# Designs tried in a protein design run: peptides against a protein of PDB entry 1LOE. Part 52

Target 1, 181 residues: chain A of PDB entry 1LOE
Amino acid sequence: TETTSFSITKFGPDQQNLIFQGDGYTTKERLTLTKAVRNTVGRALYSSPIHIWDSKTGNVANFVTSFTFVIDAPNSYNVADGFTFFIAPVDTKPQTGGGYLGVFNSKDYDKTSQTVAVEFDTFYNTAWDPSNGDRHIGIDVNSIKSINTKSWKLQNGKEANVVIAFNAATNVLTVSLTYPN
Target 2, 181 residues: chain A of PDB entry 1LOE as posed
Amino acid sequence: TETTSFSITKFGPDQQNLIFQGDGYTTKERLTLTKAVRNTVGRALYSSPIHIWDSKTGNVANFVTSFTFVIDAPNSYNVADGFTFFIAPVDTKPQTGGGYLGVFNSKDYDKTSQTVAVEFDTFYNTAWDPSNGDRHIGIDVNSIKSINTKSWALQNGKEANVVIAFNAATNVLTVSLTYPN

## One batch from the design tools (peptide; made by RFdiffusion4, then SolubleMPNN)

Design b2_p17_1_s3 (from b2_p17_1, 10 letters changed)
Fold by OpenDDE base, seed 2:
Parts: C-alpha cells; structure tokens; sequence
Structure b2_p17_1_s3 (fold): chain B 181 residues (1-181), chain A 17 residues (1-17)
C-alpha cells in the first residue's frame, strides 16, 4: 500500500519542506503562525502534496498526525483566533477574512473549497461558534462553522499534544488533546 | 471529501475585538 510520512522535530530557520504563507515563520526551533495582533494570517504547508483519494478505486487514505502546540491567550477577548490543522487542494491560498483562521471565507457550506480543518479556536465568533462561548476544538468541513465541536479548557502557555486520526473505512475523524505536563 | 491530491497545512489568524 502507498504510505506517505513526514516528521519535523525542530523547525529550522530554513525549513525547506514547508511552504510559508502570510506571517508564518520559524524562530527558536518553533513554527510561529500568528501573534495576538489585529488582522494577521500565517500558514505553513507541507511542501509535498499528499495522495488522499484514489480516483480509480475511490479509496480514501487513512491518516494520523500528531503535533505539539503552545497558545498564549490569557483572556477571551483580546486574543488571536486560534489555529487549524487543515487539508486543502494544493493551490490553497491564505484567506484574510476575520475569524476564519486563514482557511475559510464563509460560514456557509461550500463543497468547492474541498477543505477539512481541525480548529483550535480561542475566540468566540457569535455568528458561527458554539453559543456557550467556550474555547473549543472543532471539525470544519468546507465551512468555518464546525460540524462538530468540543469544549476545550486552554492551559495558557502550556504545551498541548494533539493527535488527529482519520479512519476511511468508518469515515470517522478522531481528535485528542492532552496536556502532558 | 477532499481533492485527490491535497496539501497538509496549519493556519492561524488573529482578529482582536
């Protein structure tokens, strides 16, 4: 079977297997997407396209990804939107609309975007986020309005471990987030 | 469903209000 894998333990100053968009950059061996300032978008794309779907068989690939992140968001109002892990067509471009995490441009479902994202959302957008206002993990399919969400208690400034797994046979996407320390 | 070939990415944005 076809398998693609990659691992980045430390992000170097010239990370050649990443394509940076917007304000994304590396510093101190970390990938930095945004700071808590107005109207900024940062993205990093793995430079090699991934074969997700086989047009001949119709099969969709299983996948598992893991990463560690830190968010500094000491309050709920003067903070960035959060970030996403996302899969999109290879010609994906950063989106600058407010609150869309640099990925989407509407709360309306748009299948033509062909974009799936797992969001780690730290800012409450009244128009589409869960009404309880909680920070949350969301699964986004072709819309910033998540098809499913789960409240997430941010441990400010602490490293979170994330695992995202997709089982094509069951069509189930699983997201886990833990604070190991 | 996604495109046959997709790019794996991370993205973040900030909107202060």
Amino acid sequence: as target 1 above (181 residues)
Amino acid sequence: ATAAYSIVSVSGSSVLS
Scores: peptide ipSAE 0.344, ipTM 0.801, DockQ to the pose 0.034
Fold by OpenDDE base, seed 4:
Structure b2_p17_1_s3 (fold): chain B 181 residues (1-181), chain A 17 residues (1-17)
Amino acid sequence: as target 1 above (181 residues)
Amino acid sequence: ATAAYSIVSVSGSSVLS
């Protein structure tokens, strides 16, 4: 059995178990993916590889991740593109920004990306987002076009608690989001 | 359109049998 676990409750200026990419860094004990500026992409990776699939046995890991995020938009009615939790190959680098969230490059299915993401999408992209225009949570598999979405009401400046769990036995990924306050 | 995106805390665990 191979296990990996980590917990970060305060992000320091020298957070050794994270790899920062693009504009991502720490600010005031938080992980800041982007500041409220145009044309910016920031990412942070857990520094240790996580073995989630065994090619010999075909076994897939069970995993759970929990995090608390805050979106601070100067204008609640005009918010930037969003962010993701993602799993990608080791040595992954930032991909296309804007609506592709720095994680994907196409709305077409691309198995070579080997990327799964849970998006917290705060901007409507007509080419691939749900037609209702709602901000939403999406599950993305090798494409920015989500395989499943659910509308979500952004509370600007408030902490949101997220739990993402994968059950390998059932092949089901679950996502929950709550605003505790 | 702009926004600041920040993570307050994070934890994770995985188990591969």
Scores: peptide ipSAE 0.791, ipTM 0.970, DockQ to the pose 0.958
Fold by OpenDDE base, seed 1:
Structure b2_p17_1_s3 (fold): chain B 181 residues (1-181), chain A 17 residues (1-17)
Amino acid sequence: as target 1 above (181 residues)
Amino acid sequence: ATAAYSIVSVSGSSVLS
């Protein structure tokens, strides 16, 4: 059995178990993916690779991730673009910004991407987002166009608690989001 | 049309049998 676990309650200036990409950095004990500036992409990767699939046995890992995030938007009615929790190959690099959230490059299914993401999308992109225009949580598999979405009401400046769990036996990914305060 | 996105805390675990 192969296991991996980690916990970061405060992000330090020398967070050695994270790999920072693009504009991502730590400040005031938080991981800042982007500041409120246009045309920026920030990412952070857990520094150790996670063995999620064994080609020999065919087994897939069960996993759970919990995190707390905050979105601070100067204009609550114009919040772009969102962020994701994602799983990608170990050599992954930032991808297209803007509506692609720095993790994808197309709305077309691209198996070569080998990327799965849970998006917290705050900006409506007509070409692929749900037609109701709601801010939403989406499950993205090799495409920025989600295979499933659920509307979510952003609370500007408030901490949101997220739990993402994957059950390999059922092949079900669950996502929960709550605002405790 | 911009915002700051930050993570306050994170934890994770995985088990591959």
Scores: peptide ipSAE 0.779, ipTM 0.961, DockQ to the pose 0.958
Fold by OpenDDE base, seed 3:
Structure b2_p17_1_s3 (fold): chain B 181 residues (1-181), chain A 17 residues (1-17)
Amino acid sequence: as target 1 above (181 residues)
Amino acid sequence: ATAAYSIVSVSGSSVLS
């Protein structure tokens, strides 16, 4: 059995178990993916590779992640694209295409990306987002076009608690989001 | 359109049998 676990309750200025990409950095003990500025992408990767799939046995790992996030939008009616939790190959690099959340680069399914993401999408992109225009949570498999979505109401400046779990036996990914306050 | 995105805390675990 191979196990990886980590917990970060306060992000330090020299957080050794994270790899920062783009504009991502730490400040005031938080991980700041982006500031409220235009044309910015920030990412942070857990520094240790995670063995998620065994090519010999075909087994896939069970995993769970929990995090608390805050979105601070200067204008609640005009919010940037959003962010994701994602799993990608170790050599993954930030993507700068608008609306692709720094992770994807196409609405077409591309198995070579080997990327799964849970998006917290705060901007309506006509070309791929649900037609109702709602801000939403999405599950993205090798494409920015989600395989499943659920409407979500952003509470600007409030902490949201997220739990993402994958059950390898059932191949089911579950996502929960709550605003406790 | 702009916004600041911040992570307050994070934890994770994976188990591969």
Scores: peptide ipSAE 0.786, ipTM 0.968, DockQ to the pose 0.943

Design b2_p17_1_s4 (from b2_p17_1, 9 letters changed)
Fold by OpenDDE base, seed 5:
Structure b2_p17_1_s4 (fold): chain B 181 residues (1-181), chain A 17 residues (1-17)
Amino acid sequence: as target 1 above (181 residues)
Amino acid sequence: ATAAISIVSMSGSSVLS
């Protein structure tokens, strides 16, 4: 059995168990993915590879992650673009920004991406987002076009609590988001 | 359209049998 676990309650300036990519950095004890400026992509990777799939046995790992995030937009009516929790190959690098959230490059399914993401999407992209235009949580498999979505109401500047869990036996990924206040 | 996005805290675990 292979296990991995971590807990980060405060993000320090020398957070050794994270690899920062693009504009991602730590400040004021938080992980900052982006500032409120255009054309930025920030990512952070857990520094140790996580063995999620065993090619010999075919077994897939069970996993759970919990985090608290804040989106703070100068204009509550125009908020771009959101962010993801994602799983990708160990050599992953930032991908296309903007509506692709720095994780994908296409709305077409691309198995070579080998990327699964849970998106917290605040900006409506006509080409792939749900037609109702709602801000949403999405599950993305090898494409920015989600295989499933759920509407979500952003509370600007407020802390949101997220839990993401994957059950390998049932092949079910669950996502919850709550605003405790 | 812009936004500041920050993570306040995070934990995780995985188990591969």
Scores: peptide ipSAE 0.768, ipTM 0.966, DockQ to the pose 0.940
Fold by OpenDDE base, seed 2:
Structure b2_p17_1_s4 (fold): chain B 181 residues (1-181), chain A 17 residues (1-17)
Amino acid sequence: as target 1 above (181 residues)
Amino acid sequence: ATAAISIVSMSGSSVLS
């Protein structure tokens, strides 16, 4: 059995278990993915590779992650673009295409990307987002076009608590989001 | 459109049998 676990209650200036990409950095004990500026992509990777799939046995890892995030937009009516929690190959690099949340680069399904993401999407992209235009949580498998979505009401500047869990036996990914305050 | 996006805290675990 292979296990990985981590807990970060405060993000320090020398957070050794993270690899920062793009504009991602730590400040005031938080992980900042983006500041409120245009054309910015920030990511952070857990520094140790996680063995998520065993090619010999075919087994897939069970996993759970919990995090608290804040989206603070200067204009509550126009918020872009959102962010993801994602799993990708170890050589993953930030993607800069608009609306792709720094992770994807196509709405077409591409199994070679080997990327799964849970998106917290605040900006409506006509080409792939749900037609109702709602801000939403989405499950993205090898494409920015989510395989499933659920509307979510952004509370600008407030902390949201998220839990993401994957059950390998059932192949079910669950996501919960709450605003405790 | 812009937004400041921050993670306040995070934990996780994985188990591969």
Scores: peptide ipSAE 0.780, ipTM 0.969, DockQ to the pose 0.932
Fold by OpenDDE base, seed 4:
Structure b2_p17_1_s4 (fold): chain B 181 residues (1-181), chain A 17 residues (1-17)
Amino acid sequence: as target 1 above (181 residues)
Amino acid sequence: ATAAISIVSMSGSSVLS
């Protein structure tokens, strides 16, 4: 059995267990993916590889991650593109920005991406997003076009609590989002 | 359109049998 775990209650200026990419950095004890400026992509990777799939046995890890995020937009009606939690190969680099959220490059399924993401998408992209135009949570497998979505109401400037869990036995990924206050 | 996006805290665990 291989186990990995981590807990970060405050993001310090010297956060050894993260790899920062693009505009990602720490400030005021938070991980900042982007500031309120245009055309930026920030990412952070857990610095230790996580063995999530065994090619010999075919076994897949069970995993749970919890995090609290804040989206703080000057204009509550226009809040840019959003962000993702993602799992990707260890050598992953920032991908296309904007509606691709810095994680994908296409709406077409690309198995070579080897990337799974949970998107918190605040911008309607006509080419791939749900036609209702709602801000949404999406599950993305090797494509920015989600395999499943659910409408989500952003509370601008408020902390949202997220839990993402994967059960390997059932092959089910669950996502929950709550605003406790 | 712009927004500041930050993570306040985070934890995780994985178990591979």
Scores: peptide ipSAE 0.772, ipTM 0.967, DockQ to the pose 0.943
Fold by OpenDDE base, seed 1:
Structure b2_p17_1_s4 (fold): chain B 181 residues (1-181), chain A 17 residues (1-17)
Amino acid sequence: as target 1 above (181 residues)
Amino acid sequence: ATAAISIVSMSGSSVLS
């Protein structure tokens, strides 16, 4: 059995178990993915590779992650673009920004991406987002076009609690989001 | 981006049998 676990209650200036990419950095004990500046992409990777799939046995890992995030927009009616929690190959680099959230490059399925993401999408892109235009949580597999979505009402500047769990036996990914305050 | 996006805290675990 291979097990990986981590807990970060405060993000320090020298957070050695993270690899920062693009505009991502730590400040005031938080991990900052973006500031309210156009054309920015920030990412952070857990520094240790996680064995998710065993090619010999075919087994896939069960996993759970929880985090608290804040989206703070100066203008509540102009909130772009959101962010993702993602799993990608160890050599992953920032991808296309904007509506692609720095994780994907296409709405077409691209198996070579080898990327799964849970998006918290605040901006409606007509080419791939749900037609109702709602801000939403999406599950993205090798494409920015989600395989499933659920509407989510952003509370600007408030902390949101997220839990993401994957059950390998059932192949079911669950996502919950709450605003405790 | 037109908003600041930050992560306040995070934890995780994975188990591969």
Scores: peptide ipSAE 0.769, ipTM 0.967, DockQ to the pose 0.901

Design b2_p17_2_s1 (from b2_p17_2, 8 letters changed)
Fold by OpenDDE base, seed 2:
Structure b2_p17_2_s1 (fold): chain B 181 residues (1-181), chain A 17 residues (1-17)
Amino acid sequence: as target 1 above (181 residues)
Amino acid sequence: PARIDILSMSFSSTLNL
């Protein structure tokens, strides 16, 4: 069995097990993906490759991740666009198209992207988001157009706890989000 | 637009070979 694990309780100024992309950076022991400025993309990658799929056996890894995030919007009516937890090929680069959350570049399914993401989407994109216009959690497989979504009530400026788990045997990915306070 | 911060994170994966 091959295992990979890491835990970051405080993001340091020189967090060597992360690769920062775009506008992503650390400050005050937090990982800041974006500031409240338009047209910015920030990402952070775990610095070591993760063996997530084995071509010889066909096996896919089980994984679990948990994190705490805060979205703080100065204007509660303009919270665009949100963020993702994602798994992508090691040479992945930030994507700058509006609404694609820095990860995807099309609503069309593209298996060659080899990218899966859990989105925490705070902006309604008519072309691909659920028609109810709700802020939502989505599971994205090789497309920004989620294969499944659930409405999520953003609490502006509050800490949210997330757990994402994938069971390879059942091919089921689960997401939980709670506001403890 | 909004400020988006991650405060903490853990990850674990297991691949059977």
Scores: peptide ipSAE 0.827, ipTM 0.976, DockQ to the pose 0.927
Fold by OpenDDE base, seed 1:
Structure b2_p17_2_s1 (fold): chain B 181 residues (1-181), chain A 17 residues (1-17)
Amino acid sequence: as target 1 above (181 residues)
Amino acid sequence: PARIDILSMSFSSTLNL
């Protein structure tokens, strides 16, 4: 069995186990993906490759990740666009911004993307998002168009706790989000 | 647009070979 794990309780000014892309950076012990400005994409990658799939056995890793985030919009009516937790190839670079969240380039399934993401989507894109227009959590496989979504009520400026778990035996990914305060 | 901060994160994966 191969195990990979890391834990970051506070993001330091020189967080050596992260690769920062685009506008992502650390300040005041936080990882800032974006400031409240348009046309920016910030990403951070764990610096070491993770063995998530084994070609010899066909086995896929079980994984669990947890994180705490804050979305703070100066205008509560425009919180575009959200962010993702994602798994992508080791040479991944920032992709299309805006509604594509810097992770995807198409609403059509693109196997070559090799990207899985859990989106915390704060903006309704009519071309691919659920028609009810709700802010939502989505599971994205090789497309910004989620394979499944659930409405989520954003609490602007408050800390949210997320747990994402994947069970390889059942191919079930679970997401939980709570606002403890 | 909004400021998006991550405050903490953990990750663990287990792959059977």
Scores: peptide ipSAE 0.829, ipTM 0.976, DockQ to the pose 0.933
Fold by OpenDDE base, seed 4:
Structure b2_p17_2_s1 (fold): chain B 181 residues (1-181), chain A 17 residues (1-17)
Amino acid sequence: as target 1 above (181 residues)
Amino acid sequence: PARIDILSMSFSSTLNL
């Protein structure tokens, strides 16, 4: 069995196991993906490759990730656009910003993307988001158009705890989000 | 727009070969 694991309890100014892309950076022990300004994309990648699929056996890895995030919008009615946890090829670079969250380039399924993301989407894009217009969690496979979504009530400025788990045997990905305070 | 911060993160994967 091949195992990869890491834990970051505080993001340091010299975080050796992260690759920062775009506007992403660390400050005050946090990873900041974006500030409250328009037209920015910030990403951070774990610096070591993760063996998620084995071509010889066809096996897919099981994984669990947990993280705590804060979205803090000066205007609670203008929170665009959200962020993702994602898995992508090792040479991945920032993609289209805005509603594509810097991870995708199309609402059409693109197998060549080889990207899976869990989005925490705070802006309703009419062309692909759920018609109810709710802020939502989505599971995105090779497209910004989620294969499944669930409404999520953002608590502006509050810490949210997320757990994402993938069971390869069942091919089921689970997402949980809680506001502990 | 909003400030988006990640405060902590852990990850674990296991691949059977």
Scores: peptide ipSAE 0.827, ipTM 0.976, DockQ to the pose 0.943
Fold by OpenDDE base, seed 3:
Structure b2_p17_2_s1 (fold): chain B 181 residues (1-181), chain A 17 residues (1-17)
Amino acid sequence: as target 1 above (181 residues)
Amino acid sequence: PARIDILSMSFSSTLNL
């Protein structure tokens, strides 16, 4: 059995187990993906590769991740675009296309991207988002167009707790989000 | 646009070989 794990309770100024990309940085013990400025993309990668799939056995890893986030918009009605938790190849680079959350670059399914993401999407993109226009959580497999979504009511400036778990035996990914306060 | 902060994070994966 191979296990990979890490826990970060305070994000330091020299967080050695993270690789920062784009506008992502740490300050005041937080990881800041973006400031409230248009046309910015920030990402942070775990610095070591994870063995998520074994070519010899065909086995896929089980994983669980939890995190607490805050989205703080000066204007509660203009919160674009959101963010993702994602798993991607080690050479992954930020993507700058509008609405693609810094991870994808197409609504067409592209198996070569080998990217899975859970999006917390605060902007309605007519071309691929659910037609009800709600802010939503989505599961994205090799495309910005989610394979499944659920409406989510953003609480501006409030801490949200997220748990994402993948069960390899059932091939089911679960997402929970709560506002404890 | 919005400020997006992550306050804490944990991750664990287990691969049976």
Scores: peptide ipSAE 0.832, ipTM 0.977, DockQ to the pose 0.932

Design b2_p17_2_s2 (from b2_p17_2, 7 letters changed)
Fold by OpenDDE base, seed 5:
Structure b2_p17_2_s2 (fold): chain B 181 residues (1-181), chain A 17 residues (1-17)
Amino acid sequence: as target 1 above (181 residues)
Amino acid sequence: PAEIRITSISFSSTLNL
């Protein structure tokens, strides 16, 4: 059995186990993916490869992640675009920004992407998002067009707790989000 | 646009071989 784990409760100025991409950086012991500035993409990767799928056996890893985030919009009517937790190939680089959240390039299924993401989407893109226009959580497999979504009410400036778990035996990914305060 | 901050994270994976 191969196990990988890490925990970060304070993000340092030189966080050794993270690789920062684009506009991502640390400040005040927090990971900042973006500032409230248009046309930015920030990403942070765990610095060590994770053996998530074994080509010899075909086995897929079980995983669980929990994190706390804040989306802080100066204008609550302009919160675009959101962010993702994602798993992608080791050499991954920032992809298309805006509604593609820096992790995808198409709404069409693209197996070469090899990317799974849980999106916390704060902007309605008519071409692929749920027609109700709600801010939502989505599960994205090789496409920005989610295979499943659920409406979520953003609390601007408040901390949200997220748990994402994948059970390889059942092939079920679960997501929970709560505002504890 | 918004400032997006992650304040803490934990991750664990287990792969049977």
Scores: peptide ipSAE 0.821, ipTM 0.977, DockQ to the pose 0.920
Fold by OpenDDE base, seed 4:
Structure b2_p17_2_s2 (fold): chain B 181 residues (1-181), chain A 17 residues (1-17)
Amino acid sequence: as target 1 above (181 residues)
Amino acid sequence: PAEIRITSISFSSTLNL
């Protein structure tokens, strides 16, 4: 069995196991993906490749990740656009910003993307988001148009705890989000 | 727009070969 694991409880200014892209950086021991300004994309990648699929056996990895995030908007009615946790090829670079969250380029399924993301989407894009207009969690496979979504009530400025788990045997991805305080 | 911060993260994967 091949195992990969890491844990970061304080993000340092010289965080060796992360690759920062775009506007992503560390400050005050936190990973900051964006500031409260328009037209920015920030990403951070774990610096080591993760063996998620084995071509010889066809096996897919089981994985679990947990993280805590804060979305802090000066105006609670203008919180665009959200962020993702994603898995992509090792040479991945920032993609289209705005509603594409810097991870995708199309609402059409694109197998060549080889990208899976869990989005925490705070802006309603009419062309692909759920018609109820709710802020939502989405599971995105090779497209910004989620294969499944669930409404989520953002608590502005509050810490949210997320757990994402993938069971390869069942091919089921689970996402949980809680506000502990 | 909003400031988006990640304050902690853990990850573990296991691949059977």
Scores: peptide ipSAE 0.821, ipTM 0.976, DockQ to the pose 0.939
Fold by OpenDDE base, seed 1:
Structure b2_p17_2_s2 (fold): chain B 181 residues (1-181), chain A 17 residues (1-17)
Amino acid sequence: as target 1 above (181 residues)
Amino acid sequence: PAEIRITSISFSSTLNL
């Protein structure tokens, strides 16, 4: 069994095990993906490759991740666009911003993307988002158009706890989100 | 637009070989 793990409870000014892309940076011991300005994309990658799939056996890794986040919008009516937790190839670079969340660039399934993401989507894009217009959590496989979504009520400025788990035996990915305070 | 901050994260993966 091959195991990879990491934990960051305070993001330092020189966080050695992260690669920062675009507008992502650390401040006050937190990872800031974006400021409340338009046309920005910030990403952070774990600096070491993770063996998530083995070509010899065909086995896929089980994984669990937990994180806490805050979305803090000065205007509660415009919280665009949200963010993702994602797994992508080691040479990944920021992709299309805005509704594509800096991770995808197509609503059509694109196997070459090799990207899986859990989106926390705060803006309704009519071309691909659920028609009810709700802010939502989505599971994205090689497309910004989620394979499954669930409505989520954003609490502006409050800390949320997320747990994402993947069971390789069942191919089921679970997501939980809570606002503990 | 919004400020988006991550305050903590943990990750663990297990791959059977």
Scores: peptide ipSAE 0.823, ipTM 0.977, DockQ to the pose 0.930
Fold by OpenDDE base, seed 2:
Structure b2_p17_2_s2 (fold): chain B 181 residues (1-181), chain A 17 residues (1-17)
Amino acid sequence: as target 1 above (181 residues)
Amino acid sequence: PAEIRITSISFSSTLNL
């Protein structure tokens, strides 16, 4: 069995096990993906490749991740666009198209992207988001157009706890989000 | 626009070979 694990409770200014992309950086021992300005993309990658799929056996890894995030919007009526937890090829680069959350570049399914993401989407994009216009959690497989979504009530400026787990045997991804306070 | 911060993260994966 091959295993990969890491835990970061304080993000240092020289966090060796992360690769920062775009505007992503550390501030006050937190990972800051974006500041409250328009047209910015920030990402952070775990610095070591993860063996997530084995071509010889066909096996896919089981994984679990938990994290705490804060979305802090000066204007609660203008919260764009959200963020993702994602798994992508090692040479992945930030994507700058509006609404694509820095990860995707099309609503069309593209298996060659080899990218899966859990989105925490705070902006309604008419072309691909659920028609109710709710802020939502989405599971994205090779497309910004989620294969499944669930409405999520953003608590501006509050910490949210997330757990994402993938069971390879069942091919089921689970997501939970709670506001403990 | 919003400031988006991650306060902490943990990750674990297991691949059977």
Scores: peptide ipSAE 0.808, ipTM 0.975, DockQ to the pose 0.926

